# Peptides against a protein of PDB entry 5VVV: the designs that were tried, part 134

Target 1, 276 residues: chain A of PDB entry 5VVV
Amino acid sequence: FLCGVVEGFYGRPWVMEQRKELFRRLQKWELNTYLYAPKDDYKHRMFWREMYSVEEAEQLMTLISAAREYEIEFIYAISPGLDITFSNPKEVSTLKRKLDQVSQFGCRSFALLFDDIDHNMCAADKEVFSSFAHAQVSITNEIYQYLGEPETFLFCPTEYCGTFCYPNVSQSPYLRTVGEKLLPGIEVLWTGPKVVSKEIPVESIEEVSKIIKRAPVIWDNIHANDYDQKRLFLGPYKGRSTELIPRLKGVLTNPNCEFEANYVAIHTLATWYKSN
Target 2, 276 residues: chain A of PDB entry 5VVV as posed
Amino acid sequence: FLCGVVEGFYGRPWVMEQRKELFRRLQKWELNTYLYAPKDDYKHRMFWREMYSVEEAEQLMTLISAAREYEIEFIYAISPGLDITFSNPKEVSTLKRKLDQVSQFGCRSFALLFDNIDHNMCAADKEVFSSFAHAQVSITNEIYQYLGEPETFLFCPTEYCGTFCYPNVSQSPYLRTVGEKLLPGIEVLWTGPKVVSKEIPVESIEEVSKIIKRAPVIWDNIHANDYDQKRLFLGPYKGRSTELIPRLKGVLTNPNCEFEANYVAIHTLATWYKSN

## One batch from the design tools (peptide; made by RFdiffusion4, then SolubleMPNN)

Design b2_p20_7_s1 (from b2_p20_7, 8 letters changed)
Fold by OpenDDE base, seed 5:
Structure b2_p20_7_s1 (fold): chain B 276 residues (1-276), chain A 20 residues (1-20)
Amino acid sequence: as target 1 above (276 residues)
Amino acid sequence: SAYEKAKEAYKKQALKDVEE
C-alpha cells in the first residue's frame, strides 16, 4: 500500500530542504511514499524533453538519497502530454533518455502523467493510434518495459476522475482501453468522483476498479489549494472510509502549496491509514 | 499556451468541486 504525499500542485515547488523535512515527517508517521510531480518544475512538464544540468542532477541525487535514508519510496513523475507526439520515435527516445538520466540518479520508481491535457491527438498520432487512450497506453507500456518493469510504475489517465469520464466511469471507452491494454504491473492514479473529492465512496472505487481492472492509487486533492491561493485547507483527512484501504493500491495526498500548512493534513492521513 | 489553458481548466473545475 502506497501512502504518503504527491507534490503535484501548480505553483512554486517545494525547496529541497522542505522535501527532506517531508521525508523525515513521513518516516516518523510511518508513511512510505513521495511522488515528485511539481507542475511548475519546468523539466517535469513544460520542458519535459530537457535533460537535467549537472547542478540539477546533484540536487536530485541528493533528494533521492535522502528519501532512501528515511525509507521513503521516491517516485519520479514526468508529464509529457502537453506537446508529445506519441507516434514519433524521436519523442519516445527523448522520453527514454530523460528517464535513463533519472535512473542514474538512483531512482527506481516512475510515473507517466497525462493529467490536464487536451484530449485531441495530432494528425500524425491519429494515423497510428485508434484513440488517445491507445496512444498513451502504447508509450506507457513501452517505457515501463524499457525501464525493466520497475516494481512501482504509475500512470495518471487524462480521465483521472469521475467528472472527466465520458460518458461516465463505467462506460468510458478511454478507461476501458486503459484497463484492457495497460500492462497489469502499472498502477493507475485516480482523484475520486471529482478533481477535488469531498467524499470518495466505496462504490465509486469499486466502479473505477472494475473498468481499469485494478485497484487505483488515489491522488487525493482534498487539501489542494493551488486553484485558490486565498484558501488554506487545515482540517483533517476525512470523507474516506477506512473500508477503502483494502480496495486501493495507495493514497497520495496532494496538499496545500504552503509546506508549513500541511502538518494536520499529512498527520491525519497517517492516522487514517494506520486505523485499518 | 497549452500549459496555461490546462491550468485554468483545472482551476475552474477544482473551484466548482469545492463550492458544491
Scores: peptide ipSAE 0.764, ipTM 0.973, DockQ to the pose 0.897
Fold by OpenDDE base, seed 3:
Structure b2_p20_7_s1 (fold): chain B 276 residues (1-276), chain A 20 residues (1-20)
Amino acid sequence: as target 1 above (276 residues)
Amino acid sequence: SAYEKAKEAYKKQALKDVEE
């Protein structure tokens, strides 16, 4: 069971010292996972093709080493979906080289994220792939296999919540393709019925699990505030029955952008997790 | 940009979700 934090918000990424402090807290609270997915980290999303510099490499190596020191699984995410051409072998090779570099930093867990992108494929991709889901699954499977089928590999669908499913969760052709074609060793991220789910009913998890053919990892936006910087979410982790735990592969909270605001959010997630 | 468009779409949906 993956339980911890995803740094998955829009806005200023956390600094390395904050991330190290997070690892200390995660260990102390008996959480086990950090997903590196800061949307405004340029080489994660906007410039996903760009290799890390020597200086950036040193920082990431140090960070990954720190995660290992605190027994936190460091998952490196990349979000190529804004401008990747799925059918272009050069693009696939570029993605492979980027992840090879991160692997050289000592990273062993990875994620491909296709959240917050347009559903439209380019003309070249339309000639090759039957649907957007087919394109995403193809590259994800290829990368997963290329990396030697790492123990932890995550996929974030474009339809990552109930609201984004067309026509709905149970009938989504996109999610059906993901469920059927995504290799079984790849985990699927999900935010619940909504982008920000006040509640995640057990029945909603059963519904999505059926179509994706696996238990999801919750990317939980309950404490996310990147959509409104005038809000701070200081309340406890709530609206999630502990009955979800046996029905999930994990829970990763995407908390407030302000690192210092997240004590209650993360601590109460830990309490929730340990209460089962 | 595609990035900004997607970000604003996310923000709009998230705001709607928390206000409901």
Scores: peptide ipSAE 0.761, ipTM 0.972, DockQ to the pose 0.895
Fold by OpenDDE base, seed 2:
Order: structure tokens, then sequence, then C-alpha cells
Structure b2_p20_7_s1 (fold): chain B 276 residues (1-276), chain A 20 residues (1-20)
């Protein structure tokens, strides 16, 4: 069971010292996972093709080593979906090389994220793939296999919550394709009924699990505030029954952008997790 | 940009969600 934090917000990423402090806290609270997915880290999303510099590499290596020190699984995410051409072998090779570099930093867990992108394929991809889901699954499977089928590999769908499913969760051709064609060793991220879900009912998890053919990892935006700088979510992790735990592969909270604001959010997630 | 458009779409949806 993956339980911890995803740094998955828009806005200023956390600094390395904050991330190290996070790892310390996660260990102390018996959480086990950190997903590196800061939207405004340029080489994560907008410039995903660009290799890390020597200086950036040193920082990431240090960060990954720190995660290991605190027995926190460091999952490196990349979000190529803004402008990748799925059918272009050069794009695939570029993605492979980027992840190879990160593997050299000591990273062993990875994620491919297709959240918050245009669902329209380019003309070239339309000639090769039957749907956007087929294109995403194809590259995800290929990357997963290329990396030697790492123990932890996550996929974030474009339809990552109920609201984004067309026509709905249970009837989504996109999610059906993901469920049927995504290799079984790849985990699927899910955010619940909504982008910010007040509640995540058990039934909603059963519904999505059925179509994706696996228990999801929750990317939980309950404490996310990147959408409104005037909001700060200081309340406890709530609206998630502990009955979800046996039905999930994990929960990763995407908390407030302000690192210092997240004590209650993360601590109460830990309490929730340990309460089953 | 595609990034900004997607970000704004996300923000708009998230705001709706928390106001419900």
Amino acid sequence: as target 1 above (276 residues)
Amino acid sequence: SAYEKAKEAYKKQALKDVEE
C-alpha cells in the first residue's frame, strides 16, 4: 500500500530541504511514499524532453538518496502529454533517455502522467492509434517494459476523476482501453469523483476499479490549494472511509502549496491509514 | 499556451468542486 504525498501542484515547487523534511515526517508517521510531480518543474512537464543539468542531477541524486535514507519510496513522475507525438519513435526514445538519466540517479519507481492535457491527438497519432487512450497505453507499456518492469510504475489517466470521464466512469471508452490494455503491473492514479473530492465513496472506487481492472492509487486533492491562492486547507484528512484501504493500492495526498501548512493534512492521513 | 489553458481549466474545475 502506497501512502504518502504527491508533490503534484501548480506553483512554486518545494525546495530540496522541504522535501527532505517531508521524508523525515513521512518516516516518523509511518508513511512510505513520495511522488515527485511538481507541475512547474520545467523538466517534469513543459520541457520534459530536456535532460537534467549536472547541477540538477546532483540535487536529484541527493534527494533520492535522502528518500532512501528515510525509507521513503521516491517515485519520479514525468508529464510528456502537453506536446508529445506518441507515434514518433524519436519522442519515445527521448522519453526513454530522460528516464534512463533519472534511473542513473538511483530512482527505481516511475510515473507517467497524462493529467491536464488536451485529449485531441495530432494527425500523425490519429493515423497510428485508434484513440488517445491507445496512444497513452502504448507508450506507457513500452516505457514500463523498457525500464525492466519496475516494482512501482504509475499511470495517471487524462480522465483521472469522475467529472472528466466521458460519458461517465463506468462507460468511459478511454478508461476501458486503459483497463484492458495497460499492463497489469502498472498502477493507475485516480482522484475520486471530482478534481477536489469532498468525499470518495467506496462505491465510486468499486466502479473505477472495475473498468480499470485494478485497485487505483488515489491522488487526493482534498488539501490542494493551487487553484486558489486565497485558500488554505488546514483541516484533517476526512471524507474517506477506512473501508477504502483494502480497495486501494495507495493514497498520495497532493496538499497545500505552502509546505508549512501541511502538518495536519499529512499527519491525519497517517492516522487514517493506520486506523484500518 | 497549452500548459496555461490546461492549468486554468483545472483551476476552474477545482473551484467549482470546492464550492459545491
Scores: peptide ipSAE 0.761, ipTM 0.973, DockQ to the pose 0.894
Fold by OpenDDE base, seed 4:
Structure b2_p20_7_s1 (fold): chain B 276 residues (1-276), chain A 20 residues (1-20)
Amino acid sequence: as target 1 above (276 residues)
Amino acid sequence: SAYEKAKEAYKKQALKDVEE
């Protein structure tokens, strides 16, 4: 069971010292996972093709080493979906090289994220892939296999919540393709019925699990505030029955952008997790 | 940009979700 934090917000990424402090807290609270997915980290999303500089590499190596020190699984995410051409072998090779670099930093767990992108493929991809889901699954499977089928590999669908499913969760051709074609060793991220789910009913997890043919990892935006800088979510982790725990592969909270605001959010997630 | 467009779409949806 993956339980911890995803740094998955828009806005200023946390600094390395904050991330190290996070790892310390996660360990203390018996959480086990950090997903590196800061949307405004240029080489994560907008410039995903760009290799890390020597200085950036040193920082990431240090961060990954720190995660290991605190027995936190460091999952490196990359979000190529804004402008990748899935059918282009050069794009695939570029992605492979980027992840090879991160592997050299000591990272062993990875994620491919296709959240917050258009459903449209370019003309070249349309000639090769039957759907956007097929394109995403193809590259994800290829990367997963290329990396030697790491123990933890995550996929974030474009339809990552109920609201984004067309026509709905249970009948989504996109999610059906993901469920059927995504290799079984790859986990699927999900935010619940909504992008920000006040509640995640058990039935909603059963529904999505059926179509994706696996228990999801919750990317939980309950404490996310990147969408409204006037809000700060200081309340406890709630609206998730502990009955979800046996039905999930994990929960990663995507909390407030303000690192200092997340004590309650993360601590109460830990309490929730340990309650089962 | 595609990034900004997607970000704004996310923000709009997320805001709607928390207002409900």
Scores: peptide ipSAE 0.766, ipTM 0.973, DockQ to the pose 0.919

Design b2_p20_7_s2 (from b2_p20_7, 9 letters changed)
Fold by OpenDDE base, seed 2:
Structure b2_p20_7_s2 (fold): chain B 276 residues (1-276), chain A 20 residues (1-20)
Amino acid sequence: as target 1 above (276 residues)
Amino acid sequence: DLYEKAKEKYKEIARKDVEE
């Protein structure tokens, strides 16, 4: 069971010292996972093709080593979906080289994220793939296999919550393709009924699990505040029954952008997790 | 810019979700 934090917000990423402090807190509270997915990290999303510099590499190596020291699984995410051409072998090769570099930093867990992108393909991709889901699954499977089928590999669908599913969760051709064609060793991220879900009912998890043919990992935006700079979410982790725990592969909270504001959010997630 | 467009769309949806 993956339980911890995803740094997945828009806005200024946490600094390395904050991330190390996070790892210490996660260990103390018996959480086990950190997903690196800061959207404003240029080489994560906007410039995903760009290799890390020597200086950036040193920082990431140090960060990954720190995670290991605190027995926190470090998952490196990349979000190529804004402008990747799935059918272009050069794009696939570029993605492989980027992840090879991160592997050399000591990273062993990875994620491909296709959140917050247009639900369409370019003309070249339409000639090769039957659907957007087929294109995403194809590259995800290829990368997963290329990396030697790492123990933890996550996929974030474009339809990552109930309100993004067309026509709905249970009937989504996109999610059906993901469920049927995504290799079984790849985990699927899910955010719940909405982008920010006040509640995540057990029935909603059963519904999505059926179509994706696996228990999801929750990317939980309950404490996310990147969408409203006037708000801080300081309340406890709530609206998630502990009955979800046996039905999930994990829960990763995407909390407030302000690192210092997240004590209650993360601590109460830990209490929730340990209460099962 | 594709990044900014996607970000603003996300923010709009998320704000609405919290108000519900």
Scores: peptide ipSAE 0.768, ipTM 0.973, DockQ to the pose 0.946
Fold by OpenDDE base, seed 3:
Structure b2_p20_7_s2 (fold): chain B 276 residues (1-276), chain A 20 residues (1-20)
Amino acid sequence: as target 1 above (276 residues)
Amino acid sequence: DLYEKAKEKYKEIARKDVEE
């Protein structure tokens, strides 16, 4: 069971010292996972093709080493979906080289994210792939296999919540393709019925699990505030029955952008997790 | 650009979700 934090917000990324402090807190609270997915990291999303500099490499190596020190699984995410051409072998090779570099930093767990992108494929991709889901699954499976089938590999679908599913969760052709064709060793991220889910009913998890043919990992935006800088979410982790735990592969909270505001959010997640 | 457009769309949806 993956339980911890995803740094997955829009806005100023946390500094390395904050991330190290996070790892210490996660260990103390018996949580085990950190997903690196800061949207404003240029080399994560906008410029995903660009290799890390020597200085950036040193920082990431240090961060990954710190995660290991605190027995936190460091998952490196990349979001190529804004402008990747799935059918272009050069794009695939570029993605492979980027992940090879991160592997050299000591990273062993990875995520490929297709959140917050348009559903349209370019003309070249339409000639090769039957659908957007087929294109995403193809590259994801290829990367997963190329990396030697790491123990932890995550996929974030474009339809990552109930409200994004067309026509709905159980009848989504996109999610059906993901469920049927995504390799079984790859985990699927999900935010619940909504992008920010006030509640995640057990029935909603059973529904999505059926179509994706696996238990999801929750990317939980309950404490996310990147969409409204006037708000800080200082309340407890709530609206999730502990009956979800045996039905999930994990829960990663995407908390407030302000690192110092997240004590209650993360601590109460830990309490929730240990209550099972 | 594509990034800013996606960001603003996300923010709009997320704000609505929290208000419900």
Scores: peptide ipSAE 0.765, ipTM 0.972, DockQ to the pose 0.929
Fold by OpenDDE base, seed 1:
Structure b2_p20_7_s2 (fold): chain B 276 residues (1-276), chain A 20 residues (1-20)
Amino acid sequence: as target 1 above (276 residues)
Amino acid sequence: DLYEKAKEKYKEIARKDVEE
């Protein structure tokens, strides 16, 4: 069971010292996972093709080593979906080279994210793939196999919540393709019925699990505040029955942008996780 | 800019979700 924090917000990323402090806290609270997915990290999303510099490499190596020291699984995410051409072998090779570099930093767990992108393909991709889901699954499976089938590999679908599914969760052709064609060793991220889900009912998890043919990992936006700079979410982790735990592969909370505001959010997640 | 467009769309949806 993956339980911890995803740094997945829009806005200023946390500094390296904050991330190291996070790892210490996660270990102390018996949590085990950190997903690196800061939207405003240029080489994560906007400029995903660009390799890390020597200086950036040293920082990432140090960060990954710190995660290992505190027994936290460090998952590196990349979001190529804004402008990748799936059918172009050069694009695939560029993605492989980027992840090879991160592997050299000591990273062993990875995520490929297709959140917050247009649900369409370019003309070249339409000639090769039957649907957008087929294109995404193809590249994800290829990357997963290329990396030697790492123990932890995550996929974030473009339809990552109930309200994004057409016509609905149980009948989505996109999610059906993901469920049927995505290799079984790859985990699927999900935010619940909504992008920001006040509640995640057990029945909603059973519904999505059926179509994707696996238990999801929750990307939980309950404490996310990147969409409203005038709000801080300081309340406890709630609206999630502990009956969800045996039906999930994990829970990663995407909390407030302000690192110092997240004590209650993360601590109460830990309490929830240990309460079963 | 594709990034900014996607960001603003996300923010709009998330704000609505919290108000419901």
Scores: peptide ipSAE 0.770, ipTM 0.973, DockQ to the pose 0.927
Fold by OpenDDE base, seed 5:
Structure b2_p20_7_s2 (fold): chain B 276 residues (1-276), chain A 20 residues (1-20)
Amino acid sequence: as target 1 above (276 residues)
Amino acid sequence: DLYEKAKEKYKEIARKDVEE
């Protein structure tokens, strides 16, 4: 069961010292996972093709080593979906080289994210793939296999919540393709019925699990404030029955942008997790 | 650009979600 934090917000990423402090706190609270997915890391999303510099490499190596020191699984995410051409072998090779570099930093867990992108393909991809889901699954499977089928590999679908599913969760051709064609060792991220889900009913998890043919990992935006930084979400982790725990592969909270605001959010997630 | 467009769309949806 993956339980911890995803740094997955828009806005200023946390500094390395904050991330190290996070790892210490996660260990103390008996959480086990950190997903590196800061939207404003240029080489994560906007410039995903660009290799890390020597200086950036040193920082990431140090960060990954710190995660290991605190027994936190470090998952490196990349979001190529804004402008990747799935059918172009050069794009695939570029993605492979980028993940090879991160592997050299000591990273062993990875994620491919296709969140917050247009639900369409370019003309070249339409000639090769039957659907957008087929294109995403193809590259995800290829990368997963290329990396030697790492123990933890995550996929974030474009339809990552109930409200994004067309026509709905149980009848989504996109999620059906993901469920049928995504290799079984790859985990699927999900935010619940909504992008920011006040509640995540057990029935909603059973529904999505059926179509994707696996238990999802919750990317939980309950404490996210990147959409409105005038608000701070300082309340406890709530609206999630502990009955979800046996029906999930994990929960990763995407909390407030302000690192110092997240004590209650993360601590109460830990209490929730341990209460099962 | 594509990044800013996607970000603003996300923010709009998320803001609506928390007001419900």
Scores: peptide ipSAE 0.766, ipTM 0.972, DockQ to the pose 0.940

Design b2_p20_7_s3 (from b2_p20_7, 13 letters changed)
Fold by OpenDDE base, seed 5:
Structure b2_p20_7_s3 (fold): chain B 276 residues (1-276), chain A 20 residues (1-20)
Amino acid sequence: as target 1 above (276 residues)
Amino acid sequence: SLYEKAKEKYFKIAREAVEE
């Protein structure tokens, strides 16, 4: 069961010292996972093709080593979906080289994220793939296999919540393709019925699990505030029955951008997790 | 940019989600 934090917000990423402090807290609270997905890290999303410099490499190696020190699984995410051409072998090779570099930093867990992108393919991709889901699954499977089928590999669908599913969760051709064609060793991220879900009913998890043919990992935006910098979400982790735990592969909270605001959010997630 | 457009769309949807 993956339980911890995803740094997955828009806005200024946390600094390395904050991330190291996070790992210490995660260990103390008996959580086990950190997903590196800061949207404003240029080489994660906007410039995903760009290799890390020597200086950036040193920082990431140090960060990954720190995660290992605190027995936190470090998952490196990349979000190529803004402008990747799925059918272009050069794009696939570029993605492979980028992940090879991160593997050299000591990273063993990875994620491909296709959140917050247009549900459209370019003309070249339309000639090759039957649907957007087929294109995403194809590259995800290829990368997963190329990396030697790592123990932890995550996929974030473009339809990552109930309200994004067309026509709905149970009948989504996109999610059906993901469920049928995504290799079984790849985990699927999900935010619940909504982008920010006040509640995640058990029935909603059963519904999505059926179509994707696996238990999802919750990317939980309950404490996310990137969309409203006037608000801080300081309340406890709530609206999630502990009955969800046996029905999930994990929960990763995407909390407030302000690192110092997240004590209650993360601590109460830990309490929730240990209450099962 | 594609990035800004996506961010703005997410922000709108997220704000709407928490107001419900």
Scores: peptide ipSAE 0.708, ipTM 0.967, DockQ to the pose 0.943
Fold by OpenDDE base, seed 3:
Structure b2_p20_7_s3 (fold): chain B 276 residues (1-276), chain A 20 residues (1-20)
Amino acid sequence: as target 1 above (276 residues)
Amino acid sequence: SLYEKAKEKYFKIAREAVEE
């Protein structure tokens, strides 16, 4: 069971010292996972093709080593979906080289994220793939296999919540393709019925699990505040029955952008997790 | 940019989701 934090918000990323402090807190609270997915880190999303510099490499190596020190699984995410051409072998090779570099930093867990992108393909991709889901699954499976089938590999679908599913969760052709064709060792991220779910009913998890043919990992935006600069979400982790725990592969909270505001959010997630 | 458009769309949807 993956339980911890995803740094997955828009806005100023946390500094390395904050991330190290996070790892210390996660260990103390018996949580086990950090997903690196800061949307405003240029080489994660906007410039995903660009290799890390020597200085950036040193920082990431140090960060990954720190995670290991605190027994936190460091998952490196990349979001190529804004402008990747799935059918172009050079694009696939570029993605492989980027992840090779991160592997050399000591990273062993990875994620491919296709959140917050347009649901379309270019003409070249339409000639090769029958749907957007087929294109995403193809590259994800290839990368997963290329990396030697790491123990932890995550996929974030474009339809990552109930309201994004067309026509709905149980009948989504996109999610059906993901469920049927995504390799079984790859985990699927999900935010619940909505982008920010006040509640995640057990029935909603059973529904999505059926179509994706696996228990999801919750990317939980309950404490996310990147969308509203006037709010800090200081309340407890709530609206999730502990009955979800045996039905999930994990929960990663995407909390407030302000690092210092997240004590209650993360601590109460830990309490929830240990109360099963 | 594609990034900014996606960000703004997410922000709108997230704000609406919280107010429901």
Scores: peptide ipSAE 0.703, ipTM 0.966, DockQ to the pose 0.951
Fold by OpenDDE base, seed 1:
Structure b2_p20_7_s3 (fold): chain B 276 residues (1-276), chain A 20 residues (1-20)
Amino acid sequence: as target 1 above (276 residues)
Amino acid sequence: SLYEKAKEKYFKIAREAVEE
């Protein structure tokens, strides 16, 4: 069971010292996972093709080593979906080289994210793939196999919540393709019925699990505040029955942008997890 | 940019989701 934090917000990324402090807290609270997915890290999303510099490499190596020291699984995410051409072998090779570099930093767990992108494929991809889901699954499976089938590999679908599914969760051709064609060893991220879900009913998890043919990992936006700079979410982790735990592969909370505001959010997640 | 458009769309949807 993956339980911890995803740094997955828009806005100023946390500094390395904050991330190290996070690892200390995660270990202390018996949580086990950190997903690196800061949207404003240029080489994560906007410039995903760009290799890390020597200085950036040293920082990432140090961060990954710190995660290992505190027994926290470090998952490196990349979001190529804004402008990747899935059918172009050069694009696939570029993605492979980027993840090879991160592997050299000591990273062993990875994620491919296709959240917050247009559903339309370019003309070249339409000639090769029958749907957007087929294109995403193809590259994800290829990367997963290329990396030697790592123990932890995550996929974030474009339809990552109930309200994004067409016509609905149980009948989505996109999610059906993901469920049928995505290799079984790859986990699927999900935010619940909504982008920000006040509640995640057990029945909603059973519904999505059926179509994707696996238990999801929750990317939980309950404490996310990137969309409203006038609000801080300081309340406890709530609206999730502990009956969800045996029906999930994990829960990663995407909390407030302000690192110092997240004590209650993360601590109460830990209490929730241990209460089962 | 594609990035900014996606961010703004997400922000709108997230705000609406919290108010429901």
Scores: peptide ipSAE 0.716, ipTM 0.968, DockQ to the pose 0.953
Fold by OpenDDE base, seed 4:
Structure b2_p20_7_s3 (fold): chain B 276 residues (1-276), chain A 20 residues (1-20)
Amino acid sequence: as target 1 above (276 residues)
Amino acid sequence: SLYEKAKEKYFKIAREAVEE
């Protein structure tokens, strides 16, 4: 069970010292996972093709080492979906090289994220892939296998919540393709019925699990405030029955952008997790 | 940019989601 934090918000990424402090807190609270997915880290999303500089590499290596020190699984995410051409071998090779570099930093867990992108494929991709889901699954499977089928590999679908599913969760051709064709060792991220789910009913998890043919990892935006930084979400982790725990592969909270605001959010997640 | 457009779309949807 993956339980911890995803740094997955828009806005200023946390600094390395904050991330290290996070790892310390996660360990203390018996959480086990950090997903590196800061949207405003340029080489994660906007410039996903660009290799890390020597200086950036040193920082990431240090960060990954720190995660290991605190027994936190460091999952490196990359979000190529804004402008990748899935059918272009050069794009695939570029992605492979980027992840190879991160592997050299000591990272062993990875995620491919296709959140917050348009469903449209370019003409070249339409000639090769039957659907957007097919394109995403193809590259994800290929990368997963290329990396030697790491123990933890996550996929974030473009339809990552109920409201994004067309026509709905249970009938989504996109999610059906994901479920059927995504290799079984790859986990699927999900935010619940909504982008920000006040509640995540058990039945909603059963529904999505059925179509994706696996228990999801919750990317939980309950405390996310990137969309409204005039608000801080300081309340406890709630609206999630502990009955979800045996039905999930994990929960990663995407909390407030303000690192210092997240004590309650993360601590109460830990309490929730340990209550089962 | 594609990034900014996607971000703003997400922001709008997220704001709406928490108001429901």
Scores: peptide ipSAE 0.717, ipTM 0.968, DockQ to the pose 0.961

